# Peptides against a protein of PDB entry 6B4E: the designs that were tried, part 33

Target 1, 295 residues: chain A of PDB entry 6B4E
Amino acid sequence: TNFDKISKMFWHYKDKIAQIKQDIVLPIKKADVNVRNLLSRHKRKINPKFGQLTNSNQQLFKIQNELTQLINDTKGDSLAYHWILNFIAKAVVHQAETEVRVKPESALPLGKLTLYLLVQFPELQELFMARLVKKCPFVIGFTCEIDTEKGRQNMGWKRNNENKWEDNTSYDERMGGILSLFAIITRLQLPQEFITTTSHPFPIALSWHILARICNTPLNLITNTHFVILGSWWDAAAVQFLQAYGNQASKLLILIGEELTSRMAEKKYVGAARLRILLEAWQNNNMESFPEMSP

## One batch from the design tools (peptide; aimed at target 1 C215 G246)

Design b2_p18_3_s2 (made by RFdiffusion4, then SolubleMPNN; from b2_p18_3, 5 letters changed)
Fold by OpenDDE base, seed 4:
Structure b2_p18_3_s2 (fold): chain B 295 residues (1-295), chain A 18 residues (1-18)
Amino acid sequence: as target 1 above (295 residues)
Amino acid sequence: STASDDNPVSDEPPPLLP
């Protein structure tokens, strides 16, 4: 693993967030009143859609169609189009931080919706990745020290209005929620209408990167959060990961589940204990996946 | 020290199974 390249990628997306603010978010405030009114109406229609997702594919397809229409209505103005996509990127990540955090299986309908939108609207891809990396650097296997305020900020730690850091549990759960969504996206097949015409924008290879990069991370930088997000990834994608890479996947799952947890045993991380349980369940031919969505 | 000091995991994935 070339950690310098990962760091460069991390900072690329941090810069992209600043660029989005400068080139999309701020300029729209000075845009024509009709454009601002259009976007305000669309924002109000789009925002509740993510909370309307269920385990139903029928409901998913309905929401996909509704969002597609709403986004297409903005294509006549490039700034408006990019603004609405950036709003969607933020909303999806927020849904992962809130709903997926408490109900990991909700990542499946959210991931299917997100993947559809990422393919249908390619300009969403960079906007979404920038938001993901800002909120959860683990999605690209980035890790830095958290002994400094800047390090914590880089790793996506939040401060409240009183300048107090969020508690460890809250951070772990948020990171787990975001990572669950990303893991789901990487292991989903493209919708049938796109399989022959489009490459997967965030393929299962990105799950490999996450696991490999964490395995290669200096042990002094490994925290409970690393094990929490690995557990979240496991629940979301381990079955499909094994299907994709076979014996090589198996070796990597053993590496994270057995070797990495063993090397960190002295820390007594709760996340590591959970990951060992997942490994043992797999060894007993009891690897679980999220249930498939209903028709 | 890394989790796999003697044989680090390749950052690049292997070929997908058919």
Scores: peptide ipSAE 0.423, ipTM 0.836, DockQ to the pose 0.859
OpenDDE base, seeds 1, 2, 3, 5: peptide ipSAE 0.423, 0.422, 0.421, 0.421; ipTM 0.834, 0.834, 0.834, 0.835; seeds 1, 2, 5 fail the geometry check

Design b2_p18_3_s3 (made by RFdiffusion4, then SolubleMPNN; from b2_p18_3 with S2T A4S F7N D12T)
Fold by OpenDDE base, seed 1:
Structure b2_p18_3_s3 (fold): chain B 295 residues (1-295), chain A 18 residues (1-18)
Amino acid sequence: as target 1 above (295 residues)
Amino acid sequence: STASDNNPVSDTPPPLLP
């Protein structure tokens, strides 16, 4: 693992967030009133749709179609189009932070929707990754120290209106929710309509990067959150990861589940204990996956 | 191998199984 390259990637996406603000978000405030009104209406229609997802593929397809139409309505204005995609990127991540954190299996329909949109609207990919990396650097295997204000900010810690840091549990849950969504996206197959014409934008290889990079992270930087997000990843993608990489996947799962947890045993991390339970379940041929969606 | 080992995990994924 080249951590300098990872850091460079991290800062690339941080810069992208700043660029999005400067080139998309701020300019739209000065746009024509008709454009602003259009976007306001579309925002109001789009925002609730992510919460309307269920375990039904029928409902998923309905929402996919509705969102596709709403996004297409903005294509007549490039700035409006990019603005609405950026809004969607933010909304998807927000849904992961709020809903997926409390109901991890909801990552599946959300991930399917997101993957569809990422393929249907390629410009969403960079916007989405930038938002993901900002909110949850673990998605690219980035880690830094969190004993400083800057370090916490870099790792996606939030402060409230009173400038108080988010509690550890809330942070862990949010990171887990975001990582669950990303993990799901990496292990999903492309929709049938795209399989022959498009490469997967965020393939299972990105899950390999997450695990490998965490395994290679200096132990003094490993926190409970690392184990929490590994557990979230495991629930979301371990089955498919094993199918993808076989024995090599198994070795890596053992490394995170056994070796990494053992090396950090003195810390008594709750996340590590959970990850060990997941490992043991797998060793007993009881690895679980999220339930498949209904027709 | 973890970061404490001399042989770190490859950042490059192996080939996908067929």
Scores: peptide ipSAE 0.418, ipTM 0.843, DockQ to the pose 0.584
OpenDDE base, seeds 2, 3, 4, 5: peptide ipSAE 0.419, 0.417, 0.419, 0.417; ipTM 0.843, 0.842, 0.843, 0.843; seeds 2, 4, 5 fail the geometry check

Design b2_p18_3_s4 (made by RFdiffusion4, then SolubleMPNN; from b2_p18_3, 6 letters changed)
Fold by OpenDDE base, seed 5:
Structure b2_p18_3_s4 (fold): chain B 295 residues (1-295), chain A 18 residues (1-18)
Amino acid sequence: as target 1 above (295 residues)
Amino acid sequence: STASDKNPVSSEPPPLLP
């Protein structure tokens, strides 16, 4: 694993976030009043839609169509179009941080919606990835020390209005929620209308990168959060990952489930204990996936 | 030391199964 390459990618997306603020978010505040009013109305219509997802494909398709229309209404102005896509990227990640963290199976409809939008609107891809890396660097297998303020900031730790760090449980749950969404996206097939015309923007190969890079990370940088996000990934994608890579996938699942947990046993991480349970369930031919959505 | 020290793993994915 080339960690310099991973670090370069991490900082690329950090810079992209700064660029988005300067080139998209701030300029729109000075845009024509009609454009600002349009975007304000669209924002209000878009925001609740992510919470309206259910385990129903019918409901998913309805929301997809509504969002597509709302986004298309902005295409006449490039700045407005990029602004609404950036808003959507932020809203999707926020939904993962709040809802998926408490109901992991909700990642499936959210992931399907997100994948559709990423293919339908390719400019969303870089905006979404930048937001993901900023909020959850684990999505690209980036890890640094968290014993410094800068290290914690880089790893996506938040401070409240009193400048106090969030508690470990809140951080772990947020990271797990975001990673669950990303894992689902990587293992989903493209919608039938796109499968012959475009490549998958975030394929299952990205799940391989996450697992392999964590296995290649110095053990002194491994935390409970690493095990939490691996467990979240496992629930979301392990079945499909095995289908995709076969014996090579099995070796990597054993490496994270057995070897990584064993090497860190002295830490008694709760996330590691859960990952061991998932490994044992698999060894007993009881690996589960999220239920499929209704018609 | 890493988890992969005894069992090296490539960060690059293998080919997909058919």
Scores: peptide ipSAE 0.425, ipTM 0.943, DockQ to the pose 0.974
OpenDDE base, seeds 1, 2, 3, 4: peptide ipSAE 0.421, 0.417, 0.419, 0.421; ipTM 0.942, 0.941, 0.942, 0.942

Design b2_p18_4 (made by RFdiffusion4)
Pose (drawn by RFdiffusion4):
Structure b2_p18_4 (pose): chain A 295 residues (1-295), chain P 18 residues (1-18)
Amino acid sequence: as target 1 above (295 residues)
Amino acid sequence: ETAATEPIPEPEEIPPFE
């Protein structure tokens, strides 16, 4: 892995976040009353819909249809359309760092909803990817030091209610939740309405890049967070990763489960212990996936 | 120093298994 290229990719998405603020978010303050009213009302109607998802496909379709109508209502104004898509991208990532953090299997319905929106509204793709990278750089394999305040900000760290950094556990759980959503998206087939006509925007090869880049990361930059997001990724996508790459995926899973954990053993990282358990469960023919969605 | 002692191939260089 050429980590200079990974850094260039990271800063490209960081620049995109700045461009979104300049060209989408700030100009909306100057939009006419019809646009402001529509966006104010629609953002209220959109916000709770992500938490109304359940394990039921019928409920997923209902929420998809409700959101599709609300988003289509904004298409008459390109700025309002891009603003509501940016709002949705932020809301989905927030849902991943809150609800998926507590209930990892909720990443499956949320991933199906997000993938559907990503192909129904393709302008969402760049907005969503930039948001993921800003909030969880592990999705592209970016890692930098966190000894400095700027490094902590680069890696997606947050502060609590007193300018102190959130504890390591809170950060690790957020990162696992966000990366779990992206991991589900990479291993999902497109919905039937698009599977016959459209290329998957974030395919399974992106999961290969995550694993390979963490395994190629200098060991002095590896933290408990790398093991936690690999465990979260495993729960969400390891079965389909093997279906996609076979013996090669097996070699990579062994590398992360046996070698990466062994080289960092002195750190006694909690996430490394769980990744070893996942490796052993697979070796005992007991690899799990999230239960498929109910009717 | 990295966990990978050998080069990891790129995903497009790997034929699809299933």

Design b2_p18_4_s1 (made by RFdiffusion4, then SolubleMPNN; from b2_p18_4, 7 letters changed)
Fold by OpenDDE base, seed 4:
Parts: sequence; C-alpha cells; structure tokens
Structure b2_p18_4_s1 (fold): chain B 295 residues (1-295), chain A 18 residues (1-18)
Amino acid sequence: as target 1 above (295 residues)
Amino acid sequence: ETAATEPLPEASSIPLAN
C-alpha cells in the first residue's frame, strides 16, 4: 500500500469538489432563466425518486427509466447536464447517510440504481466519487488523524450550527451507511444490457483496496469507525468478495476479522467485537448476505 | 477486474503505533 498515492487521490477529489462548486454549481445561478427553471423542475421530480426505492426490481426499473428520461432532457445544455448529475451524486450519498444508515439492506436497491446511472451517464462517475471521498474517505482507504479540527473535517466529521462535533455514534453510522452503498456497488454485476459493452466503473477490486489499505493503516490511526465500516462492508459484500477472489479473499477476511481486531484488542472497540462475530459466523458456515430483490 | 492490483497484506505488515 502506497499511502502517498492514496493521499494524492484523496486531495484530488477534495479539489474536485471545489472545482464542481466553481464550474458547475455557481455558474448555473447566473445561467439563462429557462435553464434554471428546467433544472428546478427536474430537481423536484428527481429528488423523491430515491425514497421511492423498495426491494422490488420492478420498482427499480421504473425509477431507472424515469431518471434516465429526466437526465436526458438536460443533455442539450452541458452545464445543465453536469448540474443534474452533480445533484444526483449528492442525493445518492445523502440517501446513504440517512436511509442506508438505519436500514443497511436498502443499499442494494440504491446501489443497483446508482450503478445503472453511473454506466448510463459516465460523467456521473467522477462527480459521485468526489462526493463519496468528501463524505467518507474510507471508500478509498484513506485515513488521517482526527486529533485536530482539520483532521476531523478531512475524515468527514460534521459540525452543527453551534460548531459542536457530531457524536461518535452518529459519525460511525453515517460512515457505515455510505460505505455499505459503495461496497454494494463494487460487488454488483453490470445490468444485462451493459455486460458486453462496458467495463464496471467501480469493480470488486475497489473493495480489495479498501480492506488492504485499512489493514496496512498505522495502528495509531485505527479507530472504532474503521471496524464499523469493515462490518458494514462485510454485510454488504463479503459473500461476493469470496466468490470473486476465493482463497485470497479468505485470507484478507481473516486479516481484518482476526488479526486486525486482535491487534486492537486493548481498545475494546464495539465495532471490532461485531466484526469478530461476523468472522465467527463465517467460520461456522453462517455467512449471510442481503436478500435478493423481488421481481 | 478479477484481480486486485495491490498485494495481499500480511498480519506482520500491519504497522505498530509509534
């Protein structure tokens, strides 16, 4: 693991967020009134769609088609198109922070929708990844110290209007929700219509990177959150990860579940305890995955 | 896509706290 490269990647996406604000978000405020009106209407139609997801593939396909049409309606204006995609990127991550946070299995329909959109609209990929890294740098295996305000901000900690940091539980749950979504995306197969024509934009290899990079993170930087997000990843993707990498996957699961937790045993992290339970369940042939969606 | 670009980490490769 090259942590210098990971840091450069992290800052690349932080810079991308600033660039998005400068080149997409702010300019649209001065755009033609017709464009602004179009985007306002589309925003209102798009926003509720993510909350309409269920465990039904039929409902998923309906929403996919509706969103596709709405996004396509903006393609006549490049700025409008990118603005809508950035809005969608933000909305998806927000859904992970709220819905997936409290119901991890909801990551599956959200992930399927997101993957479809990422393939259908390639320009969404950088916008989405930038938002993910900003909110949850764990998605690229980035970790820094959180003893400073800047460190906490870099790791996605939020402050309220009174400049009070969010509590540890809230942070852990949000990170878990976002990571669950990303993990799901990495382990999903491309939709049937894209399998032969398109490469997966965020393949299962990115899950490998997350796990490997966390395993190699200096122990003094490892927190309860690391174990929480590993547990979230496990629930979301461990079965498919084993299918993808076989024996090598097994070794890595043992490293996070046994070795990393053992090295941090003195901290008595609740997240680590849960991860050990997941490991034990696997060892007893009781590894579970999210249920498949209904027709 | 089927192979990771990073090597599999080892337990011994996990850095200790300074």
Scores: peptide ipSAE 0.086, ipTM 0.666, DockQ to the pose 0.046
OpenDDE base, seeds 1, 2, 3, 5: peptide ipSAE 0.068, 0.038, 0.055, 0.035; ipTM 0.669, 0.634, 0.667, 0.634; seed 2 fails the geometry check

Design b2_p18_4_s2 (made by RFdiffusion4, then SolubleMPNN; from b2_p18_4, 5 letters changed)
Fold by OpenDDE base, seed 2:
Structure b2_p18_4_s2 (fold): chain B 295 residues (1-295), chain A 18 residues (1-18)
Amino acid sequence: as target 1 above (295 residues)
Amino acid sequence: ETAATEPLPEPESIPLAS
């Protein structure tokens, strides 16, 4: 694992967030009133769509079509188009932080929708990844110390208006929700209409990177959150990961489930205990995946 | 035995997908 490269990626996306603010968000505030009104209306129509997802593919396709139309309505103005995509990127991650954290299986329809949009609108890809890395650096296997304010900020910790850090449970759940979404995206097949014409924008190889990079992280930087997000990843993608990489995948699952948990046993992390249970279930031929969506 | 700062054994490269 090349941690210098990972750090460069992390800071690239941090810079991208600043660039988005400067080149997309702020300029729209100076746009003519007609453009601002259009985007306000579109925002109000788009935002509830993510909460309207169910375990139904029919409902998914309906929402895909509705969002596609709404986004296409902005393509005549490049700034408006990029603004609406950035809004979508933020909204998807927010949905992961709020809904997926409490209902992990909701990551599947959300992930399918997101993957469709990422392929249909390629300009969404960098906007989305930048938001993911800002909110949950674990998606690229980045870890730093959290004993400083800057370190906590880099790892996506939030403070309230009283400058108090969020509690550990809230942070763990948010990170788990975001990573569940990303894990799902990496293991999904492209929609049938795209499978022969384009490559997967965030393929299963990115799941490999997450696991390997966490395994190579210095143990003094490993926290309960690392095990929580590994458990979230496991529920979301372990079955498909094994299908993709076979015996090589098995080795990596054993590394996170057995070796990493064993090395951190003295910490008695709750997340590690859960990951051990997932490993043991797999060893007993009881590995589970989220149920497939209905037609 | 691996020190606290040493990596866990892992494959150096991502294998081809099956």
Scores: peptide ipSAE 0.032, ipTM 0.661, DockQ to the pose 0.334
OpenDDE base, seeds 1, 3, 4, 5: peptide ipSAE 0.026, 0.027, 0.030, 0.028; ipTM 0.603, 0.607, 0.648, 0.608

Design b2_p18_4_s3 (made by RFdiffusion4, then SolubleMPNN; from b2_p18_4, 7 letters changed)
Fold by OpenDDE base, seed 1:
Structure b2_p18_4_s3 (fold): chain B 295 residues (1-295), chain A 18 residues (1-18)
Amino acid sequence: as target 1 above (295 residues)
Amino acid sequence: ETASTEPLPKPEDIPLAN
């Protein structure tokens, strides 16, 4: 693992966020009133769609079609198009922070929707990844110290209106929710209409990166959050990960579940305890996955 | 109790061929 490269990638996406603000968000405020009104209406129609997802593929396809139409309505104006995609990127991540954190299995329909949109609208990919990295650097295996304010900010910690840091549980849950979504995306197959024509934008190899990079992270930087997000990843993708990489996957799962947890045992991290339970379940041939969606 | 200072095995950053 080359951590310098990971850091460069992290800062690339941080810069991308700044660029998005400068080139997309701010300019639209000065756009024609008709464009602003269009985007406002579309925003209001789009935002509730993510919460309307269920375990129904039929409902998923309906929402996919509705969103596709709404996005296509903006293509006549490049700035409007990019603005709506950026809004979608933010909304999806927000849904992961709020809904997926409390109901991890909801990552599956959300992930399917997101993957569809990422393929259908390629310009969404960089916007989405930038938002993911900003909110949850764990998605690229980035870790830094959190002993400083800047370090906490870099790792996606939030402050409330009183400038108080969020509590550890809230942070852990948010990171877990976001990572669950990303993990799901990496392990999903492309929609049938795209399998022969398009490469997966965020393939299962990115899950490998997450696990390997965390394993190679200096132990003094490993926190409870690392174990929480590994547990979230496990629930979301471990079955498919094993299917993809076989024995090599097994080695890596043992490495995170047994070796990494053992090295950090003195910390008595709750997340680590949960990860051990997941490992043990797997060893007992009881690895669980999220239920498949209904027709 | 000092955390084990021994480094973990270093997995490759990319998937290996089986």
Scores: peptide ipSAE 0.114, ipTM 0.734, DockQ to the pose 0.171
OpenDDE base, seeds 2, 3, 4, 5: peptide ipSAE 0.024, 0.025, 0.024, 0.038; ipTM 0.621, 0.617, 0.613, 0.666

Design b2_p18_4_s4 (made by RFdiffusion4, then SolubleMPNN; from b2_p18_4, 7 letters changed)
Fold by OpenDDE base, seed 4:
Structure b2_p18_4_s4 (fold): chain B 295 residues (1-295), chain A 18 residues (1-18)
Amino acid sequence: as target 1 above (295 residues)
Amino acid sequence: ETASTEPLPEPSSIPLAS
């Protein structure tokens, strides 16, 4: 693991967030009134769509079509198009922070929708990844110390209006929700219409990177959150990860489930205890995955 | 088609606490 490279990626996306604000978000406030009105209407139509997802593929396809139409309506204006994609990127991550956080299996329909949009609208990819890395650096296997204010900020910790840090449970749950979504995206197949013509934008190899990078992280930087997000990843993608990489996947699952948890046993992390349970379930031929969506 | 089944490099050992 090259941690310098990971750090460079992290800061690249931090810079991208600043660039998005400067080149997309701020300029649109001064755009033509008709453009602003269009985007306002579209925002109001788009925002509830993510909450309308169910375990139904029919409902998913309906929402995909509706969003596709709404996004296509903005393509005549490049700034408007990028603005609406950035809005979608933010909305998807927000849905992971709120809904997936409390109902992890909801990551499946959300992930399918997101993957479709990422392929259909390639410009969404950098916008989405930048938002993911800002909110949850674990998606690229980045870790830094959280003993400083800057370190906490870099790791996606939030402060309230009173400048108070969020509690550990809230942070862990948010990170778990976001990582669940990303894990799902990495293990999904492309929609049938794209499978022969397009490469997967965030393939299963990125799950490998997450696990490997965490395993190679200095132990003094490992926290309960690392184990929480590994557990979230496991629920979301472990079955498909094993299918993709076979024995190599098994080695990595043992490494996180047994070796990493054992190395950190003195900390008595709740997340580590859960990950041990997941490992033991797998060893007993009882590895579970999220249920498939209905037709 | 599913994800690539090509083998990836084996992860290195977990480092000891610094």
Scores: peptide ipSAE 0.047, ipTM 0.638, DockQ to the pose 0.075
OpenDDE base, seeds 1, 2, 3, 5: peptide ipSAE 0.025, 0.027, 0.053, 0.027; ipTM 0.616, 0.625, 0.640, 0.625; seeds 1, 3 fail the geometry check

Design b2_p18_5 (made by RFdiffusion4)
Pose (drawn by RFdiffusion4):
Structure b2_p18_5 (pose): chain A 295 residues (1-295), chain P 18 residues (1-18)
Amino acid sequence: as target 1 above (295 residues)
Amino acid sequence: SNLNNPITNLDPDEILLP
């Protein structure tokens, strides 16, 4: 892995976040009354819909239809359309760092909803990817030091209610939740309405990049967070990763489960212990996936 | 300085199963 190229990709998405603020978020303050009213009303209607998802496909379709109508209502104004898509991208990532953090299997229905929106509204793709990278750089394999305040900000750290950094556990759980959503998206087939006509926007090869880049990361930059997100990724996508790459995926899973954990054994990272358990469960023919969605 | 394994340098589009 050429980590200079990874850094260039990271800063490209960081620049995109700045561009979104300049060209989508700030100009909306100057939009006409009709646009402001529509966006104010629609953002209230959109916000709770992500938490109304369940393990039921019928409920997923209902929410997809409700959101499709609300988003289509904004298409008459390109700025309002891009603003509501940016709002949705932020809301989906927030849902991943809250609900998916507590209930990892909720990444499956949220991933199906997000993938559907990503192809129904393709302008969402760049907005969503930039948001993921800003909030969880592990999705492209970016890692930098966190000894400095800027490094902590680069890696997606947050502060609590007194300018102190959130504890390591809170950060690790958030990162696992966000990365779990992206991992579900990379291993999902497109919905039937699009599977016959459209290329998957974030395919399974992006999961290969995550694993390979963590395995190629300098060991002095590896933390418990790398093991936690790999465990979250495993729960969300390891079965389909093997279906896609076979013996090569097996070699990579062994590398992360046996070698990466062994090299970092002195650190006694909690996530490394869980990743070893996942490796042993697979070796005992008991690799799990999230239960498929109910009717 | 890392795991130093060739498996991580493979292109996923070339190793994808049909």

Design b2_p18_5_s1 (made by RFdiffusion4, then SolubleMPNN; from b2_p18_5, 6 letters changed)
Fold by OpenDDE base, seed 1:
Structure b2_p18_5_s1 (fold): chain B 295 residues (1-295), chain A 18 residues (1-18)
Amino acid sequence: as target 1 above (295 residues)
Amino acid sequence: DNLNDPITDLDPEKIRLP
């Protein structure tokens, strides 16, 4: 693992967030009133759709079509188009922080929708990844110290209006929710209409990178959150990961489930205990996956 | 924006815990 490269990637996306603000978000405030009104209306129509997802593929397809139409309505103005995509990127990540956090299996329909949009609108990919890395650096296997305020900010910790840090449980759950979404995206197959014409924008190999990079992270930087997000990843993608890489996947699952947890046993992390349970369930042929969506 | 690691990172036999 080249941690210098990972750090460079992290800061690349941090810079991208700053660029998005300067080049997309702020300029639109000075745009023509008709454009601003259009975007305001579209924002109001788009935002509730992510919460309307269910375990139904029919409902998913309906929402996909509706969002596609709404996004296409903005393509005549490049700035408006990029603004609406950035809004969608933010909204999807927010849904992961809130709904997926409390109901991990909801990552499946959200992930399917997101993957569709990422393929249908390629410009969404960089916007979405930048938002993911800002909110949850674990998606690229980035870790830094959290002994400083800057370190906590870099790792996605939030402060409230009273300048108090969020509690550990809230942080862990948010990170788990975001990571669940990303894990689902990496393990999903492309929609049938795209399989022969498009490569997967965030393939299963990115799950491999997350696990490998965490395994190689200095132990003094490993926290309960690392184990929480590994558990979230496991629930979301372990079955499909094993299908993709076979015996090589098994080795990596053992590394995170057995070796990494053992090395950190003295910390008595709750997340690590859960990951051990997941490993043991797998060893007893009881690995579970999220239920498939209905037709 | 390459998210790929060197080939050595794709081999679990080469992964070592600190």
Scores: peptide ipSAE 0.027, ipTM 0.676, DockQ to the pose 0.099
OpenDDE base, seeds 2, 3, 4, 5: peptide ipSAE 0.023, 0.021, 0.023, 0.026; ipTM 0.670, 0.660, 0.657, 0.682; seed 5 fails the geometry check

Design b2_p18_5_s2 (made by RFdiffusion4, then SolubleMPNN; from b2_p18_5 with S1N N9E D13N)
Fold by OpenDDE base, seed 5:
Structure b2_p18_5_s2 (fold): chain B 295 residues (1-295), chain A 18 residues (1-18)
Amino acid sequence: as target 1 above (295 residues)
Amino acid sequence: NNLNNPITELDPNEILLP
């Protein structure tokens, strides 16, 4: 693993976030009143859609169609189009931080919706990845120290209005929620209408990167959060990961579940204990996946 | 059929990958 390259990628997306603010978010405030009104109305219609997802494919398809129409209405103005996509990127990540955090299986319908939108609107891909990396650097296997303010900020820690850092549990759960969503996206097949014409924008190989990069991370940088997100990933994607890579996947699951947890045993991380339970379940031929969605 | 992994062969007895 080349961590210098990972760092460069991390900072690339940090720059992208700054660019989005300067080139998309700020300019729209000075745009024509009709454009601003359109976007305001669309924002109000789009925002609740993510919370309307259920385990129903029918409901998913309905929301997909509604969002597609709303986004298409903005294509006549490039700035408006990019603004609405950036809004969607932020909204999806926010949904992961809030709903998926407490109900991991909700990542499946959210992931299906997101993957559809990423393929249907390719310009969403960079906007979404930039937001993911900003909020949860674990999605690209980036880790830095968190004993400084800058380090915590880089790793996606939040401060409240009183400049107090969020508690460890809140941070762990948010990271787990975001990672669950990303893991689901990487293991989903493309919708049938795209499978012959388009390559997967965030394929299962990106899950491999996450696991391998964490295994190569200096042990002094490994925290409970790393094990929490690995557990979240496991629930979301381990079955499909094994299907994709077979014996190589098995080796990597053993590395994270047995070897990494063993090396960190002295820390008594709760996340590590959970990951060992998941490993043991697998060893007993009881690896579970999220249930498939209903019609 | 299993897909090729994007990284070199790994040993389950070692955490550090090549």
Scores: peptide ipSAE 0.038, ipTM 0.696, DockQ to the pose 0.090
OpenDDE base, seeds 1, 2, 3, 4: peptide ipSAE 0.029, 0.028, 0.032, 0.031; ipTM 0.676, 0.680, 0.699, 0.669

